Peptides against a protein of PDB entry 3JWR. Designs and how they scored, part 49

Target 1, 323 residues: chain A of PDB entry 3JWR
Amino acid sequence: TRELQSLAAAVVPSAQTLKITDFSFSDFELSDLETALCTIRMFTDLNLVQNFQMKHEVLCRWILSVKKNYRKNVAYHNWRHAFNTAQCMFAALKAGKIQNKLTDLEILALLIAALSHDLDHRGVNNSYIQRSEHPLAQLYCHSIMEHHHFDQCLMILNSPGNQILSGLSIEEYKTTLKIIKQAILATDLALYIKRRGEFFELIRKNQFNLEDPHQKELFLAMLMTACDLSAITKPWPIQQRIAELVATEFFDQGDRERKELNIEPTDLMNREKKNKIPSMQVGFIDAICLQLYEALTHVSEDCFPLLDGCRKNRQKWQALAEQ
Target 2, 298 residues: chain A of PDB entry 3JWR as posed
Amino acid sequence: TRELQSLAAAVVPSAQTLKITDFSFSDFELSDLETALCTIRMFTDLNLVQNFQMKHEVLCRWILSVKKNYRKNVAYHNWRHAFNTAQCMFAALKAGKIQNKLTDLEILALLIAALSHDLDHRGVNNSYIQRSEHPLAQLYCHSIMEHHHFDQCLMILNSPGNQILSGLSIEEYKTTLKIIKQAILATDLALYIKRRGEFFELIRKNQFNLEDPHQKELFLAMLMTACDLSAITKPWPIQQRIAELVATEFWEQGDQVGFIDFVCTQLYEALTHVSEDCFPLLDGCRKNRQKWQALAEQ

## One batch from the design tools (peptide)

Design b1_p17_2_s3 (made by RFdiffusion4, then SolubleMPNN; from b1_p17_2, 8 letters changed)
Fold by OpenDDE base, seed 3:
Structure b1_p17_2_s3 (fold): chain B 323 residues (1-323), chain A 17 residues (1-17)
Amino acid sequence: as target 1 above (323 residues)
Amino acid sequence: SYEEAKKLLEEFLNSYF
């Protein structure tokens, strides 16, 4: 395609030029081409292209395929969300110095997972999928959409001309897919809630050890969640704009719940309760986000900007909630 | 369990989202 030709021929700017090592990064000003260039840079600077012998054209095609398999009519869970999740992962690995704690296969898996974790997202949560009796709800009992996202990821990885993992041994391939699946599934916040207590306790007791395979898996899951939710850590103007996108998508779901399911939506998804957004954001930060970024910062102090951003945004949302 | 966690999440979403 013309898009592929343009991307493959383009000079890829440095990570510094693209600012993709910054936790404060924003994609708002970037074209789709620029987001693809950023993604190439992430793979390159993490040594994934070299270590796994990726062909440039194949990587370009894969990136474009991933981007294409996000829906354009979804306000938040689109390519830009996936891209920002991957960018946060990249920043956490580089600026947050987590790269040195992980294997190349784990890094490869995490980056692929971050980009792929919401593939073909429909702008509705698992509860809606289940309640609507969608065919996917017949295939999977739990983490319905996350299983679908992984299936889409696998489909793309196996598609002609998109096989960025062709340079891996069979064992490396199996390991990578396992980690990708685990990482994508980990983005189900229900699983996060289920597992986070173990992670926090290990950190609290100073018993956390990445050399333990179980703890490694747990950490990768927590890191995925931290990147997936990283919008909450962004500078306030960026946070506000992203929150509007999230609200739009949630309200769209609520509208569909009324129309299609004949149910009253929850406050978060109720357009009529827009005034509760600030207080809900405070609650979200307190219940879900703060302890995660605190724990992540204990693993690597260089991840502090995520925690700091989260705290600052909590203050901002609290101030709005008090008005 | 997953179901318990899901319920907690739903309760949270109902309260905050």
Scores: peptide ipSAE 0.349, ipTM 0.897, DockQ to the pose 0.819; fails the geometry check
Fold by OpenDDE base, seed 2:
Structure b1_p17_2_s3 (fold): chain B 323 residues (1-323), chain A 17 residues (1-17)
Amino acid sequence: as target 1 above (323 residues)
Amino acid sequence: SYEEAKKLLEEFLNSYF
């Protein structure tokens, strides 16, 4: 395609020029081409291209394939969300110094997982999929959409001309796919709620050890969630705009719940309760986000900007909730 | 269990959202 030719021929700017190492990064001003260029830079600067002998054209095609398999009619869970998740992962690895704690295969898997974790998202949550009796709900009992996202990821990775993992040994390939699957599944917030207590307790007791395979897996899951939720850490103007996208998607689901399922939506998805968004955001930060970024900062102090951003946005949302 | 975690998440989302 012309898009592939343009991407493959383009000079890829430095990470510094693209500002993709910044936790405060915003994609709002970036074209689709620039997001793809950023993605190439992430793979390059993490040494993934060199270490796993990726062909430039194959990487370009893979990136475009991933982007193409996000829906454009979904307000939040689209390519830009996946891209921002991957950018946060990149920033956490580089600026947050997490790179030094992980293997190259883990880094490879995390970056692929971040970009792929919401593939073919339909703008509705697992509850809606289940209640609507969607065919996917017959395939998977739990984490329905996350299983689907992984299936889509695997499909793309195995598609002709998209095989960015062709340079891996059979064992490396199997390991990478295992980590990708675990990382994508970890983005189910129900699994986060289930597992986070173990992580926080290990941190609290100063018993956290990345040399333990179980704890490593746990950490990768927590890191994926931290990147997936990273919009909450962004500078306030960015946070507000993303919150509006999230609200739009949730309200769209709520509207569909009324029309298709004949049910009253929850407050989060109820367009008529828009005035509760600030208080809901405070609650979300307190219940889900703060402890995660605190724990992550304990693992690597250089991740503090994520925690600081989350705290600042809590204050902003609280101020709005008091109005 | 997953179901318990799902319920907690739903309760949270319903309470805050």
Scores: peptide ipSAE 0.334, ipTM 0.892, DockQ to the pose 0.829; fails the geometry check
Fold by OpenDDE base, seed 5:
Structure b1_p17_2_s3 (fold): chain B 323 residues (1-323), chain A 17 residues (1-17)
Amino acid sequence: as target 1 above (323 residues)
Amino acid sequence: SYEEAKKLLEEFLNSYF
């Protein structure tokens, strides 16, 4: 395609020029082509292209395929969300110095997972999928959408001309897919709530050890969640804009719940209760976000900008909630 | 359990979201 030819022939700017190492990064001003170029830079600067012998054209095709399999009519859970999740992962690995704590296969898996974690998202949550009796709800009992996202990820990875993992050994391939699956499934917030207590307790007791395979898996799950939720850490103007996109998507779901399911939506998804957004954001930060970024900062102090951003945005939302 | 975590999430989302 012309798009592939254009991408494959383009000069890829440096990570410094693209600002993709910054925790304060915003994609708002970037074209789709520029987001793809940023993605190439992430793979290159993490040494994934060299270490796993990726062909440039295949990587370009894969990126475009991933982007194409996000829906354009979804307000928040689209390519830009996946791209921003991957950028936060890249920043955490580089600026946050987590790269030094992980293997190349783990890094490869995390980057693929971040880009793929919401593939074919429909703008509705697992609860809606279950209540609507969608066919996917019959295939999977838990983490319905996350299983679907992984299935889409696997389909793309196995598609002709998109096989970025073809340079891996059989064992490396199996390991990578296992980690990708675990990482995508970890983005189910229910699983986060289930598992976070173990992680926080290990940190509290100073018993956290990344050399332990179980603790490594736990950390990768927490890191994925931290990147997935990273919008809450962004500078206030960016955070506020993203919160509007999230609210739009949630309200669209709420409208569908009323029309299609005859259900009164929750406050979060109720367009009529938009005035509660600031207080809800404070609650979300306190209940879900703060402890995670505190724990992540404990693992790597260079991740502090995420925690600091989260704290600052809590203050901003609290001020709005008091009006 | 997963179901308990799901309920907590739903309660949270209902209360805060």
Scores: peptide ipSAE 0.389, ipTM 0.910, DockQ to the pose 0.824; fails the geometry check
Fold by OpenDDE base, seed 1:
Structure b1_p17_2_s3 (fold): chain B 323 residues (1-323), chain A 17 residues (1-17)
Amino acid sequence: as target 1 above (323 residues)
Amino acid sequence: SYEEAKKLLEEFLNSYF
């Protein structure tokens, strides 16, 4: 395609020029082409292109395929969300100094997972899928959408001309896919709630050890969640804008719940309760976000900007809730 | 369990998100 030709021929700017190592990064000003260029840079600077012998054209095609399989009519869970998740992962690996704590296969898997974790998202959550008796709800009992996202990821990875993993051995390929699956599934917040206690306890007791395979897996899951939720850490103007996108999508679901399911939406998804957003954001930060970024900062102090951003945004939301 | 975690999440989402 013309798009592929343009991307493949383009000069890829440095990570410094693109500012993709910054935790404060914003994609709002970037074109789709620029987001693809940023993605190429992430693969390159993480040594994934060299270490796994990726062909440039194949990588470009894969990126465009991933982007294409996000829906444009979804307010938040679109390509830009996936891209921002991947950018946060890149920043955590580089600026956050986590790269040296992980294997190349783990890094490869995490980056692919971050870009792929919401593929074909429909702007509705697992609860809606279940309540609407969608066919996907018959295929999967738990983490319905996350299983679907992984299936989409696997489909793309195996599509002709998109096989960025063709340079891997069979064993490396299997290992990578396993980690990708685990990482995508970890973005189900229910699984985060289920597992976070173990992680926090290990940190609290100073017993956390990345050399332990189970603890490594746990850490990768927590890192994925930290990147997936990273909008909450952004500078206030960015955070506020993203919160509006999230609210838009949730309100759209709530409207559909009324019309299609004849149910009253929850406050979060109720357009009529927009005034509750600030207090809800404070609650979300306290219940879900703060402890995660605190724990991540204990693993790597260079991740502190995520925690600091989260704390600052809590104060901003609290101030709005008091108005 | 997953179901317990799901319930907690739903309760939270209902309350906050």
Scores: peptide ipSAE 0.314, ipTM 0.883, DockQ to the pose 0.783; fails the geometry check

Design b1_p17_2_s4 (made by RFdiffusion4, then SolubleMPNN; from b1_p17_2, 7 letters changed)
Fold by OpenDDE base, seed 4:
Structure b1_p17_2_s4 (fold): chain B 323 residues (1-323), chain A 17 residues (1-17)
Amino acid sequence: as target 1 above (323 residues)
Amino acid sequence: SYEEAKKLLEDFLNSYF
């Protein structure tokens, strides 16, 4: 395609030029082509292209395939969300120095997972999918959408001309897919809530050890969630804009719940209760986000900007809630 | 209130179980 030709022929700017190492990064000003270029740079600077002998054209095709398998009519869970998740992962690995704590296969898996974790998202949550009796709800009991996202990820990875993992041995391939699946599934907030207590306890007791395979898996799950939720850490103007996108999508779901399911939506998804957004954001930060970024910062102090951003945004939301 | 918002979020997330 013309898009592939353009991407494959383009000079990829440095990570410094693209500012993709910054935790404060925003994609708002970037074209789709520029987001793809950023993605190439992430793979390159993480040594993934070199270490796993990725062909440039194949990587370009894969990126474009991932992008095209996000829906354009979804307010928040679209390519830009996936891209921002991956950028946060990149920043956490580089600026946050988590790269030094992980294997190349783990890094490869995390980056692929971040980009792929919401593939074909439909703008509705698992509860809606279940209540609507969607065919996917018959295949999976829990983490319905996350299983679907992984299925889409696998489909793309196995598609002709998109096989960025072809340079891996059989064992490396198996390991990578295992980690990708785990990482995508970990973005289900229900699983996060289920598992985070163990992680926080290990950190609190100073017993956390990445050399333990179970704790490594736990950490990768927490890191994925931290990147998935990273909008809450962004500079306030960016945070506000993203919060609007999230609210739009949630309200759209609420409207559909009323219309299609004849259900009264929760306050979070109720357009009529938009005045509660600031207080709900404070509640979300306190209940879900703060402890995670605190724990992540304990693992790597260079991730502090995420925690600091989260704290700053809590103050901003609290101020709005008091008006 | 803040506490109500937190509970709402918890209830929402619990709907995934």
Scores: peptide ipSAE 0.085, ipTM 0.773, DockQ to the pose 0.091
Fold by OpenDDE base, seed 3:
Structure b1_p17_2_s4 (fold): chain B 323 residues (1-323), chain A 17 residues (1-17)
Amino acid sequence: as target 1 above (323 residues)
Amino acid sequence: SYEEAKKLLEDFLNSYF
């Protein structure tokens, strides 16, 4: 395609030029081509291209395939969300110095997972999928969409000309897919809630050890969530804009719940309760976000900007809630 | 359990997000 030709022939700017190492990064001003260039840079600078012998054209095609398999009519859970999740992962690995704590296969898996974790998202949550009796709800009992996202990820990875993992041994391939699956499934916030207590307790007791395979898997799950939710850490103007996208998508779901399911939506998804967004954001930060970024910062102090951003945005949302 | 965690999440979403 012309898009592939353009991408494959383009000079890829440095990570510094692209600012993709910054936790404060915004993609708002970037074209789709530029987001793809950023993604190439992430793979390159994490040594994934070299270490796993990725062909440039194959990587370019894969990136474009991933991007294409996000829906354009979804306000938030689109390519830009996946891209920002991956960028946060990249920043956490580089600026946050987590790269030194992980294997190349884990890094490879995390980056692929971050980019792929919401593939073919429909702009509705698992509860809607279940309540609507969608065919996917017949295949999976839990984490319905996350299973679907992984299936889409696997489909793309196995598609002709998209096989970025072709340079891996059979064992490396199996390991990578296992980690990708675990990482994508971990983005189900229900699983996060289920498992986070173990992670926080290990941190609190100073017993956290990445050399333990179970704790490693747990950490990767927490890191995925931290990147997936990283919009809450962004500078306030960026946070506000992203929050509007999230609200738009949630309200769209609420509208569909009324129309298609004949149910009253929850406050979060109720367009009529838009005035509650600030207080809900404070609650979200307190209940879900803060402790995660605190724990992540304990694993690597260089991740502090995520925690700091989260705290600052809590203050901003609280101020709005008091108006 | 997953179901308990799901319920907690749903309760949260109903209350905050």
Scores: peptide ipSAE 0.397, ipTM 0.911, DockQ to the pose 0.796; fails the geometry check
Fold by OpenDDE base, seed 1:
Structure b1_p17_2_s4 (fold): chain B 323 residues (1-323), chain A 17 residues (1-17)
Amino acid sequence: as target 1 above (323 residues)
Amino acid sequence: SYEEAKKLLEDFLNSYF
């Protein structure tokens, strides 16, 4: 396609020029082409292109395929969300110094997973899918959408001309897919809630050890969640704008819940309760976000900007809640 | 369990998100 030709022929700017190592990064000013260029740079600077012998055209095609399989009519869970998740992963790996703690296969898997973790998201949560008796709810009991996202990821990876993993051995391929699956599934916040206690306890007791395979897996899951939620860490103007996108999507679901399911939406998804957003954001930060970024910072102190951003936004939301 | 975690999440989301 013309888009592929344009991307493949384009000069890829440095990570410094693109500012993709910054935790404060914003994609708002970037074109779709520029987001794809950023993605190429992430693969390159993480040594994934060289180490796994990726062909440039194949990587370009894969990126465009991933982007194409996000819906444009979804307010938040679209390509830009996936891209920002991947950018946060890149920043955590580079600026946050996590790269040296992981294997190349783990890094490869995490980046693919971050970009793919919400593929074909429909702007509704697992609860809606279940309550609407969607066909996907018949296939999967738990983490319905996350299983679907992984299936989409696998489909793309196996599609002709998109096989960015073709340079891997069979064993490396299997390992990579396993980690990708685990990482995508980890973005189910229910699984985060289920598992975070073990992670926090290990950190608290100073018993956390990445050489332990189970703890490594646990860490990768926590890191995925930290990147997935990273909008909460962004500079306040960015945070506000993203929060509006999230609210829009949730309100759209709430509207559908009324019309299609004949149910009253929860406060979070109720358009009529927009005034509760600030207090809800404070609650979300306290219940879900802060402890995660604190723990991540204990693993790598260079991840502190995420924690600091989260704390600053809590103060901003609290101030709005008090008005 | 997953179901317990799901409930906690739903309760939270209902209360906060």
Scores: peptide ipSAE 0.315, ipTM 0.883, DockQ to the pose 0.786; fails the geometry check
Fold by OpenDDE base, seed 5:
Structure b1_p17_2_s4 (fold): chain B 323 residues (1-323), chain A 17 residues (1-17)
Amino acid sequence: as target 1 above (323 residues)
Amino acid sequence: SYEEAKKLLEDFLNSYF
């Protein structure tokens, strides 16, 4: 395609020029082409292209295929969300110095997972899918959408001309797919709530050890969640804008719940409860986000900007909630 | 209130179990 030709022929700017190492990064001013160029830079600077012998054209095609399989009519869970998740992963690996703690296969899997973790998202949560008796709800009991996202990821990876993993051995391929699956499934907040206590306790007791395979898996799950939720850490103007996109999507679901399911939505998804957003954001930060970024900062002190951003945004939301 | 919002969030998240 013309788009592929343009991307493949383009000069890829440095990570410094693109600012993709910054935790404060915003994609608002970037074109779709620029987001694809940023993605190429992430793969290149993590040495994934060289180490796994990726063909440039194949990588370009794969990126465009991933982008194409996000819906344009979804307010938040679109390509830009996946791209920002991957950018936060890249920043955590580079600026946060987590790259030094992981294998190349783990890094490869995490980057693919971050870009793919919400593929074909429909702008509704697992609860809606279940309550609407969607066919996907019959295939999977838990983490319904996350299983679907992984299935979409596999479909793309196996599509002609998109096989970025063709340079891997059979064992490397199996390992990579296992980690991708685990990472995508980990973005289900229910699984995060279920597992986070073990992670926090290991940190508290100074028993955390990345050389332990179980603890490594646990850490990768926590890191994925930290990147997926990273909008809460952004500078206030960026955070506020993203919160509006999230609210828009949630309210759209609430409207559908009334029309299609004949139920009253929860306050989080109720357009009429818009005034509760600040207090709900404070509750979300306290219940879900703060401990995660505290623990992540304990693993790597260079991740402090994520924690600091989260704390600052809590203060901003609290001030709005008190008005 | 903060406590009401926290409870609603918990109830929402628990719906995934």
Scores: peptide ipSAE 0.117, ipTM 0.781, DockQ to the pose 0.089

